# Ledger of designs, part 84: peptides against a protein of PDB entry 5HB3

Target 1, 150 residues: chain A of PDB entry 5HB3
Amino acid sequence: RQMQDRCMSEYNQRIRNAPEGSIDPFRMACYKIIGRCDLSNRSLDGLQTDVNDWIWLQFNLARETDRSLELAGESYGLAELQASIREIGLKHFPKTAAEDTNGSFGMFFYLQILAGMFEQAIAYLYPFSYVDAVHFAIALTYYGLLRPVD

## One batch from the design tools (peptide; made by RFdiffusion4, then SolubleMPNN)

Design b1_p21_4_s2 (from b1_p21_4, 11 letters changed)
Fold by OpenDDE base, seed 5:
Structure b1_p21_4_s2 (fold): chain B 150 residues (1-150), chain A 21 residues (1-21)
Amino acid sequence: as target 1 above (150 residues)
Amino acid sequence: SSRERDSEVFGKLYEESLLKK
């Protein structure tokens, strides 16, 4: 907690005093990840990243915290992450097999699984691959992650 | 290729991240 407080203090100081673009991107990343600063900014500007880095970042920024304990008054948990994934899906991923041009449905399925959106993930996968959807449904049910439908 | 798909998907996801900024 002491580290978090210090990060927030340094972040606020640099945002106020440093010229635009002069702050080290790695330092800003530390303030974001450790200090929970500026959580509305969901990217790491000035750093070369890939899809794996982006995924890692989104899930690390999603924390189970008491809003009253957040210094910035910002809370970003699993529910907010799930909402973001839903929005991303609506905008950027195919809704039906007919809309799928490059097989990107698998990535959206993967994101939903990572976010614990199991029922939605299976429902989404079903029209793209019936066999895979059934196999995943069986597996998720076996591990107690999917509620069986009567 | 898988790499090309990942790159395209990443572009969309990154753009979405910037819009929330």
Scores: peptide ipSAE 0.192, ipTM 0.771, DockQ to the pose 0.085
Fold by OpenDDE base, seed 3:
Structure b1_p21_4_s2 (fold): chain B 150 residues (1-150), chain A 21 residues (1-21)
Amino acid sequence: as target 1 above (150 residues)
Amino acid sequence: SSRERDSEVFGKLYEESLLKK
């Protein structure tokens, strides 16, 4: 907590006093990832990143910690990540095979799986690929990750 | 290509992340 408090203090000082763009983006990344500062901002500005980096970041930000020990306003967990994934899906990914112009349905399926949204992932995949959906459903059920519909 | 698709997806995801700021 002492380290976190220090990070937060430094972060706030720099954000308030430093000219825009003058802060080292790597340092800002450290404040975010290690210090858990400004978790509402889910990006790393000023760094060259790709989709894998983004995914990695989301999961790291979604660290499950005792929220009671976190500083006020700096809580972000799996539930928030899942909500974000749902929102992203609604906005940016195809809902049907007819809407899929670039084959991106697989990426959204993958994101849902990573986020532990297994039932939703299978349901999403089903209209795109029945066979694949069934295979994944069987596997997930075997490992106790998918709840069969009664 | 897969890379091109990933880049396109990333663009959308990144924009979404910025909107949450």
Scores: peptide ipSAE 0.103, ipTM 0.696, DockQ to the pose 0.085
Fold by OpenDDE base, seed 4:
Structure b1_p21_4_s2 (fold): chain B 150 residues (1-150), chain A 21 residues (1-21)
Amino acid sequence: as target 1 above (150 residues)
Amino acid sequence: SSRERDSEVFGKLYEESLLKK
């Protein structure tokens, strides 16, 4: 809490007083991740990142905490992440096997699984690999993560 | 390669992230 409050204070000060691009991007990342500052911006400018870094960032920003406890910062939870992933899927990932040119369907499946979008993930995977979809469905059901169909 | 695929995917995801800011 104390650290978060400090981050918020410093972030606000620096955003108001520092020229654009003059702040250490790693420090800005800390303000975002720890201080929960400017959560609408889900990228880290000025840092060299890859897909794994991006994934890590999204999930760390989407903290599984009670919003009532985030008094000092912005609220951003799993629901917002799930919404974002859904939007990304609609725009950037293949919807059918025929549209898949680079095998990226697996990444979108993975993102959905990580975000707890199990039903959607299985439904998405099925047209690409029905065998894998069935196996994942069985596994997820076994662990109580997949809701049974009525 | 898997690396090339990941790079392409990352490009798309990163662009989307920029649009959200």
Scores: peptide ipSAE 0.106, ipTM 0.697, DockQ to the pose 0.085
Fold by OpenDDE base, seed 2:
Structure b1_p21_4_s2 (fold): chain B 150 residues (1-150), chain A 21 residues (1-21)
Amino acid sequence: as target 1 above (150 residues)
Amino acid sequence: SSRERDSEVFGKLYEESLLKK
């Protein structure tokens, strides 16, 4: 808590006093991840990142803390992440095999699985690969992560 | 290649992240 408070304090001071874009990107990342500052900005500007880094960031930002105890003025949890993944899927990923031009359906499936959206993930995968969807459905059911449909 | 595909996907995801600022 003390470190988080210090990070927030420093962040607020820097944002108010520093010229735009003058803050070290790594320092900004620390303020964001550790200090939970400016959670609405879900990217790390000024850093070269890839898809894995992006995914890692989203999940780290989506820390579920007791909202009542969250010192940050902004809250961003798993529910918000899941909502974001849904929106991303609607905008940027194919809905059917016929729409799939680059084979990116697997990434969206992966994102949904990571976000705990198991039923939706399986339903999404089904039209692309029946065999894989069934395979994952069986596995997820075995581990108690998927509720079987009647 | 897988890298090219991932890069393209990342571009879309990153763009989405920027739009939510």
Scores: peptide ipSAE 0.204, ipTM 0.778, DockQ to the pose 0.085

Design b1_p21_4_s3 (from b1_p21_4, 10 letters changed)
Fold by OpenDDE base, seed 1:
Structure b1_p21_4_s3 (fold): chain B 150 residues (1-150), chain A 21 residues (1-21)
Amino acid sequence: as target 1 above (150 residues)
Amino acid sequence: SSLERDSKRFGELYEKALAAK
């Protein structure tokens, strides 16, 4: 990919010639998204972002490609994203209905669905909202995204 | 780790979002 190669070359040049953190945040974002550069840092702290921006970024950075096909040498795919979502769930969301104080369970359910963690998402939602869990299970089954139970 | 950084960043942003609601 010509644009990706160009981004990588420019990134490497700037990293060598500029102090760390001195690159324009927007340009850094471009290097990450297009050039797949330095994917270990996915926060873009230099930009004013919200949680939705963060979600968008993670999913755009994640590639469903084989690691062997990654030109940049750094791999960040669906598996890594799913691992991140799991970690987020463990640290920031209620594990049971009894622990839910602000109704935030829906956000974690949403993240799991986005990440293709359908079985886990339904299982997670079930104790918080039985009706919603059943409805989503039916829908996901219809679309072939959830395996039917015998 | 990168996972820890991601989780931390998400947490910060999500708490901010909740506070703004």
Scores: peptide ipSAE 0.557, ipTM 0.927, DockQ to the pose 0.869
Fold by OpenDDE base, seed 4:
Structure b1_p21_4_s3 (fold): chain B 150 residues (1-150), chain A 21 residues (1-21)
Amino acid sequence: as target 1 above (150 residues)
Amino acid sequence: SSLERDSKRFGELYEKALAAK
């Protein structure tokens, strides 16, 4: 908590006083991760990042805790992350097996699983790989992660 | 929107990753 408060304080001062783009991008990353500063921008444009870095960042920024307990001024919780994943799915991944050209469905399945969207993940995977979907469904059910479908 | 920015950024990075394979 103390570190977060310090980061917030420093960030607020620097963002106010520093020229645009003058803050060290690694420092900026620290402010985002530790201080949860400016969570509306989660791209870290000043850094050479790959898709894995992006995934790592999003999930580290997300908090599963109740918003009422969120200590940061800006909130980015699991719900927001899940919404982001849904949007990503709609725009960048095949919706049906017929649309699949490169087997990318697995990546979207992976993202959904990471985001705790288990029911949706299984439902999505099923038309692409029945065997895998059933396998994961069994596993998720066993661990109490898959909820009954209405 | 924030969601749109996230989606766009992901798409860019993901396509780069695919191209690198």
Scores: peptide ipSAE 0.556, ipTM 0.927, DockQ to the pose 0.867
Fold by OpenDDE base, seed 5:
Structure b1_p21_4_s3 (fold): chain B 150 residues (1-150), chain A 21 residues (1-21)
Amino acid sequence: as target 1 above (150 residues)
Amino acid sequence: SSLERDSKRFGELYEKALAAK
């Protein structure tokens, strides 16, 4: 894509020539989203963002394409996103029902579902809500997204 | 690492979101 190539070129030039932190944050966001530049930093520093913006960015940056086809020097695919979600779960969400203090388990369940971590999501939800876990398991199985256990 | 940065950033934003409710 012509635009992507241009963004990559401009980004590389600017990071070499511009003082640190002097690049306009909106421009930086464009380089990141369109040019896939500096994917190691996915926080959109300098912009007022919320958790929804973060979620949107992570999932839009993730690519299921072959790494060999990535134009960017860095690859960020579904596997990397799933690794991030796993780490988020370990750090910020209750691991068991006994650890649940604010009912935040639903958010982690949601993130896992979005990331295609269906088996893990159901397994996670089960101790918090048996009924909901079974409900989602049935639905996911119906759509061929969950592998039934023998 | 990028993984650690992602986790930290999410945590900050999520806590902010919870506090805003």
Scores: peptide ipSAE 0.561, ipTM 0.927, DockQ to the pose 0.819
Fold by OpenDDE base, seed 3:
Structure b1_p21_4_s3 (fold): chain B 150 residues (1-150), chain A 21 residues (1-21)
Amino acid sequence: as target 1 above (150 residues)
Amino acid sequence: SSLERDSKRFGELYEKALAAK
C-alpha cells in the first residue's frame, strides 16, 4: 500500500513535469504493475513484448479484490478481464470448426480457462473436439469448477 | 475504449506470433 501510494505520487509528478513519451518504459511498467497507475492502457507502450507477455500482464493486473480496496481509483478485476477475453474471442478467433483455418481454437479455449470462464470454454471447445470437451467437462465438474446439469 | 484497445493490441500481437511460425 505504501509502495503503491509512492508510485502514484511519482507517476503523477512525472506525467506533469516530463515531456510525453520521455518516461522510461521499464519504469512505466513498474508504475503499472506495482502502483496500478494508468490501467486504462495495459499495452506497455515502448517495450517490445509478445502475446505471452501481454497475457501475463493482463492476469497479473487483474485483481479479485473489491475495487474499493484500490488506492489508485482505477479498477481492473476478473470481470473486466473476462469481458476483454469475450471481445477478443468475437474478433480474433473462429466461432465454428468451419471457420477454423489455422487451428487457433485452442488458444481461445486456453484464454477462457485461464480467465475462469469454464462453462463458456467447454461450450466453445465442443464443436472443435467433442471428446476433449467432454473430458475437460468431467474434470472441471470433479473439482467443482463446472456446474453440473440438474 | 479500454476494451477496444485490449482487443486491438492482442490481435496485433497474436497475428505477429502466428506470422513468426
Scores: peptide ipSAE 0.558, ipTM 0.927, DockQ to the pose 0.851

Design b1_p21_4_s4 (from b1_p21_4, 11 letters changed)
Fold by OpenDDE base, seed 4:
Structure b1_p21_4_s4 (fold): chain B 150 residues (1-150), chain A 21 residues (1-21)
Amino acid sequence: as target 1 above (150 residues)
Amino acid sequence: SSKQRDTDVFGELYEKDLAAK
C-alpha cells in the first residue's frame, strides 16, 4: 500500500510537472502497471509495442477484485475491460463478413475470448466462420465456460 | 465515454498494428 501510494504521488507529480517527452517511457509504464496509475489511459506512449503488448497490458491492468479492497484510486476490472473490448469491437472491427476486408474478425474474436466474453465471441464468429464457431462452442461448453443463452 | 475509452485503449499502438496487418 505504501509503495503504491508513493507511485501514485510520483506519477501525478511527474505527469504534471515534467517537460513533455522527458519522462522515461519505461518508468511511466512501471507506474501504470505496478502503481496502477492513470488507468483511464491504457496505452503506452513512447514505446515500441505491438498487439501482443497491448493485450498483455490490458489484462495486467484489469483486476477482478472486491472493489472495497481495491488499493488503487482508480479501478479497472474485468467488467471494464469487457466494456472496452465491446466498444472497440463496435468501432474498429467488422460486424459482418461483408464488412471484413482484412480478416480482422479473428482478432476481435480472440480479444473476446481472452476477456471471458465467450457467448459474445461465439455469436460474433458465427457469421464469419460457421465451422469454427461451432467447434469453439462445443469446446467452451465442454469446459463449462459457455453459458446457456436465453 | 465510449469514444474516450476506445482512444485510451487503442491509442496509436493498436491502430498502427491493425493497419500493418
Scores: peptide ipSAE 0.033, ipTM 0.564, DockQ to the pose 0.405
Fold by OpenDDE base, seed 2:
Structure b1_p21_4_s4 (fold): chain B 150 residues (1-150), chain A 21 residues (1-21)
Amino acid sequence: as target 1 above (150 residues)
Amino acid sequence: SSKQRDTDVFGELYEKDLAAK
């Protein structure tokens, strides 16, 4: 907590006093990741990033912390990430096998699995590849990650 | 390409995060 408070203090001081664009992007990234500063902006400005970097960042920022200890508006958890993934799915991924034109369903399945959305992931995968869905369902059930629905 | 597709999919989220700044 003390470290986090120091990070926030330093971050706020730099944001207020530093000229625009003068702050080292890597330092800013450290403040975000370690200090959880300015979580409303979950991008790494000034850094070249790809989809893998984005995924990594989202999951690292989506830490289970005591939200009561976080400043109002500076909270980002797994629930928010899951909501974002759902939103992406609705906008950018096929909902049925008939809609799949480019085989992108696998990426959305992957994102859901990463986000712990196991039941939804299996349900989503089933119409695209029922064999794979069954195999994953068995595996996830074995590890206690999938709740079988009667 | 798969890379371009992924960029397109996640580009919107980047923009959303930037807009929230």
Scores: peptide ipSAE 0.034, ipTM 0.606, DockQ to the pose 0.086
Fold by OpenDDE base, seed 1:
Structure b1_p21_4_s4 (fold): chain B 150 residues (1-150), chain A 21 residues (1-21)
Amino acid sequence: as target 1 above (150 residues)
Amino acid sequence: SSKQRDTDVFGELYEKDLAAK
């Protein structure tokens, strides 16, 4: 708690007082990840990141912290991450196989799986690859992650 | 390549997340 308060204080001070672009991007990343500062901005400006880095960041920021302990008033948990993934899916990923020009459906399937959206992931994959959807459904059911529809 | 496609998708997502702020 004390560390988080200190991080927030330092983050706010730097944002207010430092010239734009003068702050070390890695330090800003630390404030976001450790201090949970400015969680509305889930991007790391000034850092070269790949897809894996982006995924890693989203999951690290989406900590289930007790809302009572989140002093920053910004709550970002799994539910918010799932909402973001849904929004991303609607905007950037194909909805049908006919719309899939670049084979990107697999990435959205993967994101949903990572976020624990198993039922939605299988439902999404089904029209693109029936065989794969069935295989994943069997596997997820075996591990108790997919509830069988009665 | 699959990697390039992934990079393009996430790059676009990243840019849009930046623009929404």
Scores: peptide ipSAE 0.035, ipTM 0.599, DockQ to the pose 0.087; fails the geometry check
Fold by OpenDDE base, seed 5:
Structure b1_p21_4_s4 (fold): chain B 150 residues (1-150), chain A 21 residues (1-21)
Amino acid sequence: as target 1 above (150 residues)
Amino acid sequence: SSKQRDTDVFGELYEKDLAAK
């Protein structure tokens, strides 16, 4: 807690007082990850990142925190992550098999699975690969992760 | 919104990753 409070204080101070471009991007990343500072910006500016880094960051920043304990802090949990993934899907991934040019549907399916969006993931996969969708549905049901639709 | 920013960042990173493969 003491470390987190210090990180937040330093982060806010540096953002306000430091000349533009003078802040060490790695230090800022530490403030974001450890101090949970500025969670509205879930990117690592000034660093070379890839999709794996982005995914890692999103999941590590997502926390199921008791909102009652969050003193005026930004909350970012699984629900917000799921919402972000949904929006990403709408913008950047094929909605139908006919729109799939690069086979990217698998990545979106994977993201949904990672985020616990199992029903949506299966529903999304079904028009692209019936066989795979059925297999995953069976597996997810076996592990108690898929809710049967009435 | 934060969601829009995330979507844009992911899109850029995803495209970059695909181009690098």
Scores: peptide ipSAE 0.036, ipTM 0.570, DockQ to the pose 0.884

Design b1_p21_5_s1 (from b1_p21_5, 12 letters changed)
Fold by OpenDDE base, seed 1:
Structure b1_p21_5_s1 (fold): chain B 150 residues (1-150), chain A 21 residues (1-21)
Amino acid sequence: as target 1 above (150 residues)
Amino acid sequence: SEELEKFKKELLKALMSEDQS
């Protein structure tokens, strides 16, 4: 808590006093990841990143912290991440095989799996690849991550 | 595929722009 408070203090001081863009992007990343500062902005500016880096960041920011210990404005957990993934899916990924032009459905399936949205992931994959959906369903069931339909 | 890589880049740009909005 003390470390977080210090990070927040330093972050606020730097944002207020430093010229825009003068803060080291790596330091900014540390403030976000370690200090949980300004979680409303979940992108890292000034760094060469790819989509995998973005994914990694989202999951690192989505900490299972006791909401009671988080400042109301800095709360970001699994539920919020799952909501974000749903929105991303609706906006950017094909909904049906007929809409799939670039084979990106697998990436959305992957995002849902990472976010623990197993049932939704399988349901999404099924119309694109029946065989793959069945294989994943079997595997997830074996590990107790997918509840069999009675 | 090259198309998938293009999609990944475009997706990232879109995600970053939405976060800044």
Scores: peptide ipSAE 0.380, ipTM 0.870, DockQ to the pose 0.589
Fold by OpenDDE base, seed 2:
Order: sequence, then structure tokens, then C-alpha cells
Structure b1_p21_5_s1 (fold): chain B 150 residues (1-150), chain A 21 residues (1-21)
Amino acid sequence: as target 1 above (150 residues)
Amino acid sequence: SEELEKFKKELLKALMSEDQS
């Protein structure tokens, strides 16, 4: 608690007092990840990042904290991440095989799997690759992650 | 593929811009 409060205090102080762009991006990342500061902004500006780094960040920020226990006024959990992934899918990824021009469907499938959106992931993959969808469905079912729909 | 890599970069850019908005 004390550490978090300190991080928040330092973060707020720096944001308010530091010239734009003067804050070390790595330090900013630390405030976000460790201090849970400004979780509404889930991007690390000024860092040479790729999509994998972005993914990593999202999952690290998405902590299943009981809102009641998060002393930090900002809560970002799995539900919010799942909602974000859904929105990303709607905006940026092909909805059908006919719309797929770059083969990016696999990436969205992967994002959904990481977020525990198993049913949605399989449903999404199915029109792109029946074989792959079936294989994943079998595997997920085997591990108890996918409930067979009667 | 090169196209996929381009997509990844564009996607990241889009995602970052959305977070700043």
C-alpha cells in the first residue's frame, strides 16, 4: 500500500511538473506496471515496442484484483481486457475469410485465447480454418477450457 | 509475411493512438 501510494504520488507529481516527453519511458512503464498508475493509458510511448510488447503489457496490467481490495482508484482486470480485445477485433481484424487479406486472423485468434475467450476464439477461427478450429476445440475441451455445447 | 508485419505495425500504431485519446 505504501509503495503504491508513493508510486502514485510520484507519478502524479511528474506528470504535472515534468515537461512533455521528459519522463523516461521505462520509468513510466514501471509506474504503470508496478504502481498501477494511469491504467487508462495502456501504451508505452517513446519505447521501441512491437505488438508482442503491447500484448505483454495488457496482460500484466490486467490483474484480477477484487475492486474492493484495489487501493488504487484504477482497476483494470481481465474483463476489461476481454472487452478491449473484442473491440480490437471489430476494428482491426477480418471478420470473415473473404475479408482476410494479410492472414492476420491467427493473431486475433491468439489474442482471444490468451484472454481466455475460448469459445469466441474457436468460433472466430472456424470460418478461416475448419481443421485448426476443430483441433483447438478438441484440445481446449480435453483440458476443460471449452464446454461442449449440447 | 511482409504484409503481416506491416499489419502488426499499423495495428500497434492504431492501438497506441486509441489509448492516447
Scores: peptide ipSAE 0.383, ipTM 0.871, DockQ to the pose 0.561
Fold by OpenDDE base, seed 3:
Structure b1_p21_5_s1 (fold): chain B 150 residues (1-150), chain A 21 residues (1-21)
Amino acid sequence: as target 1 above (150 residues)
Amino acid sequence: SEELEKFKKELLKALMSEDQS
């Protein structure tokens, strides 16, 4: 907690007093990941990252339990992540096989699986590949992760 | 594969832009 308090203090001082872009991006990343500072901005600016890094960041910033004791007063859990994934899907991924021009449907399926959105993931995959959807559904059901439709 | 990589890059740009807005 003392380290977090110091981190927050330093973050606030630097954000207020330092010229924009003058702070080392790696230091800013540390403030975000370790210090939980400015969680509303869920990206790492000024760093060369890829989509995998972004995915990693989202899951690391998300907490299974809301840390009510976080000094930042910001809560970001699995539910918020799942909501974000839904929005990303609506905006950026094909909804039907006819809309799929780049083969990106598998990536959105993967994102939903990672986020624990199993029923939605299977439902999404089915129109693209019913065979794969059935195979995943069987596997997920076996492990008790997929709720059977009544 | 090249199209998918382009998509991934554009997606990342879009996601980062949304976070900054």
Scores: peptide ipSAE 0.384, ipTM 0.871, DockQ to the pose 0.585
Fold by OpenDDE base, seed 4:
Structure b1_p21_5_s1 (fold): chain B 150 residues (1-150), chain A 21 residues (1-21)
Amino acid sequence: as target 1 above (150 residues)
Amino acid sequence: SEELEKFKKELLKALMSEDQS
């Protein structure tokens, strides 16, 4: 908590007083990750990153905690992450096998799995790869992660 | 595949752009 408070203080001070683009991108990343500063911006500017880095960031910024225990001024938990992933899916990923031109469906499936969206992930995967969807469904059910269909 | 890698790059650009907006 003390570290977070310090990060927040420094972040606020720098954002207010520093010229645009003058803050070290790595320092900014630290403020974001450790201090949970400005969680509305979940990308790192000024750094050469790839999609894996982006994924890592999203899941590290998300907190699986009770909101009542959230110490940061901004809350970003699993629900918000899941919502973001849904939106990403709608915007950027194929919705049907017929729309799949680059084989990216697996990546969206992966994102959904990471976010604990198991039912949605299986439902999404099914039209692309029946066999894989069934296999994952069996596995998820076995581990108690897949909810029964009503 | 090359197409998938291209997609990943474009996706990242889009995601970063959206986050900045």
Scores: peptide ipSAE 0.385, ipTM 0.873, DockQ to the pose 0.584

Design b1_p21_5_s2 (from b1_p21_5, 11 letters changed)
Fold by OpenDDE base, seed 5:
Structure b1_p21_5_s2 (fold): chain B 150 residues (1-150), chain A 21 residues (1-21)
Amino acid sequence: as target 1 above (150 residues)
Amino acid sequence: DAALEEIKKQLLQALMSEDQS
């Protein structure tokens, strides 16, 4: 708690008082990741990041924190991440095999699996690759991750 | 959320760059 409070204080102070361009992006990243500061902005400004970095950040920030300890509006958990992934899928990924020009369906499938959206992931994969969808469905069922529809 | 939209754009750009490599 003391460390978190210190991180929040330093983060807020630096954002408000630091000269433009003088803030170390890595330090700001540390405040965001460790201190959970400014979770409304889930990007690392001033750093060259790739998709893997983005994914890593989202999953690290998505914590089931005790809601009693988080300020109103700073709660970011798995549910919010799943909602974000759904929105990304609707806007930026192919919905059917006919729309798939770049083979990007696999990445969206991967994101859904990482986020624990197993039923949706299988349903999404099915029209693109029947065989793969069946194999993943079997595997997920074996591990108790897929709920069979009664 | 402007931040979310920017991340989505960056993600898309990154995804597109990976698909082209």
Scores: peptide ipSAE 0.072, ipTM 0.696, DockQ to the pose 0.063
Fold by OpenDDE base, seed 3:
Structure b1_p21_5_s2 (fold): chain B 150 residues (1-150), chain A 21 residues (1-21)
Amino acid sequence: as target 1 above (150 residues)
Amino acid sequence: DAALEEIKKQLLQALMSEDQS
């Protein structure tokens, strides 16, 4: 708790008082990841990041922690990440094969799988590739990850 | 929420870039 309080204090002080560009972005990233400071901003400013970095960050921040231990009053877990992915899908990814101009359906399928949204991922993939959806469904079922529909 | 939206936009850009590469 003392460490987290110190991290939060230092983070806030630096954001408010440090000249622009003077803060080590890696240090700020450490405050975010380790100290869980300012979880409302799930980006790493001042760092060159790619999609893999983003994915990694989201899953690291989306920790199922005891909310009582989160001093900042901010909670971000897997459920919130899943909600974000769902929203991204609704807004920015094709819903049908006819809407797919860029072949991006596979990426959204992948994101859903990573987030443990297995049923939704299969349902999403089905209209794009029936065969692939069935194969993934079989595999996921074999590993006990897909809930059978009664 | 604004920060989240910005992240989503950045993600989208990144995802699109990766998909096109």
Scores: peptide ipSAE 0.070, ipTM 0.693, DockQ to the pose 0.063
Fold by OpenDDE base, seed 1:
Parts: C-alpha cells; sequence; structure tokens
Structure b1_p21_5_s2 (fold): chain B 150 residues (1-150), chain A 21 residues (1-21)
C-alpha cells in the first residue's frame, strides 16, 4: 500500500509538473503497472510497443483485486478486459470471412482465447476456418475449458 | 514479412485508440 501510494503521488506530480517530454517513459510505465495509476489510459506513451506488448499490458493491468483495496478508485479486472475485447471486436475486427481484407481474424481469436472467452472465440473462428474451429473446440473440450452443448 | 508487420502496426493503433475511448 505504501508503495502504491507513493507511485500514485509521484505519477500525479510528474503529469502535472514535469515539462513535456522530460518524463522517462519507462518510469511512467512502472508507475502504471506497479502503482496502477491512471488505469483509464492503458497505453504506454513514448514507448515503442507492438501488439504483443499491448496484450501483455492489458492482462497485467487487469487484476481482480478487492475493490475496497484499490486505492486508485479504479477497478479493472478480467471482466472489464473481456468487455473491452468485445468492444474492440465489434469496431476493429471482421465479423465474417467476406469482411476480412487483412487477415486479422486470427488476432481477435487469439485475444478472446487469452481472455478466457472460449465459446465466443470458437464461434468467431468458425466462419473463417471451419477446420481450425473444430480442432480448437475438440482441444478446449478435452481440457475442460469449453462446455459442449447437447 | 513487411506486409504483415504493417498490418500489425495498424491493428495496434486501432487497439490503442479503442482502449482510450
Amino acid sequence: as target 1 above (150 residues)
Amino acid sequence: DAALEEIKKQLLQALMSEDQS
């Protein structure tokens, strides 16, 4: 708690008082990840990141903590991340094979799998690749992650 | 594959934009 309070204090002070461009982006990233500062903005400004870095960040920030213990007053857990992924899917990913112009469907499938959205992931993959959807469904069912319907 | 990397960059930008909304 003391560390989180310190991180939050330092983060807020730097955002308000530091000259533009003078803040070490890695230090700010540490404040965000460790201190859970400003969880409404889940991007790392000033850092060169890729999609994998973005994914990693989302999952590290999405922690199921007791809301009463979250000093930042912001609650961001797996449920919120799943909701965010759904919204991302609706806005930025193809819904059908006919809409797929850049082959990005696999990335959205991957995001859903990582977030534990197994049924939705299989349902999403099915129109793009029947064979792959069936194979993943079999595997997920075998490991008890997918609930088959009678 | 340069084409694939460009797609990933565009996707990242879209994801970051959505995350801030």
Scores: peptide ipSAE 0.148, ipTM 0.773, DockQ to the pose 0.592
Fold by OpenDDE base, seed 4:
Structure b1_p21_5_s2 (fold): chain B 150 residues (1-150), chain A 21 residues (1-21)
Amino acid sequence: as target 1 above (150 residues)
Amino acid sequence: DAALEEIKKQLLQALMSEDQS
């Protein structure tokens, strides 16, 4: 707790007071991850990151903890991450095979699976690859991960 | 949320880069 509070304090101080370019971006990343500071901004400025880094960050920040025990004033859980992924999908990924020009549907399917959006992932994949969707549906059902949509 | 939108844009760029590989 003391460490988290310290991280939050230092993060806020540095963001407000440090000269531009003087802050170690890795240190700031640590403050964000450990201190859960500024969870509304889930990017790592000043770092060269790829999609894997982004994915890793999202899931590290989206902690499923008892919110009553969270020391941070900001909460970001799996539900918020799922909402973000849905929005990303709506804006940036093909909805149908006819819209797919780059074969990016697989990545969105993957993101949904990672986020535990299994039913939505299968439904999304179905029009792109029937066979794959069925196979994944069977597997997910077998492991008890696929639930009836309420 | 402007910050979230920026992240989404960055993600898209990264995703597109990977799709080209």
Scores: peptide ipSAE 0.071, ipTM 0.689, DockQ to the pose 0.062

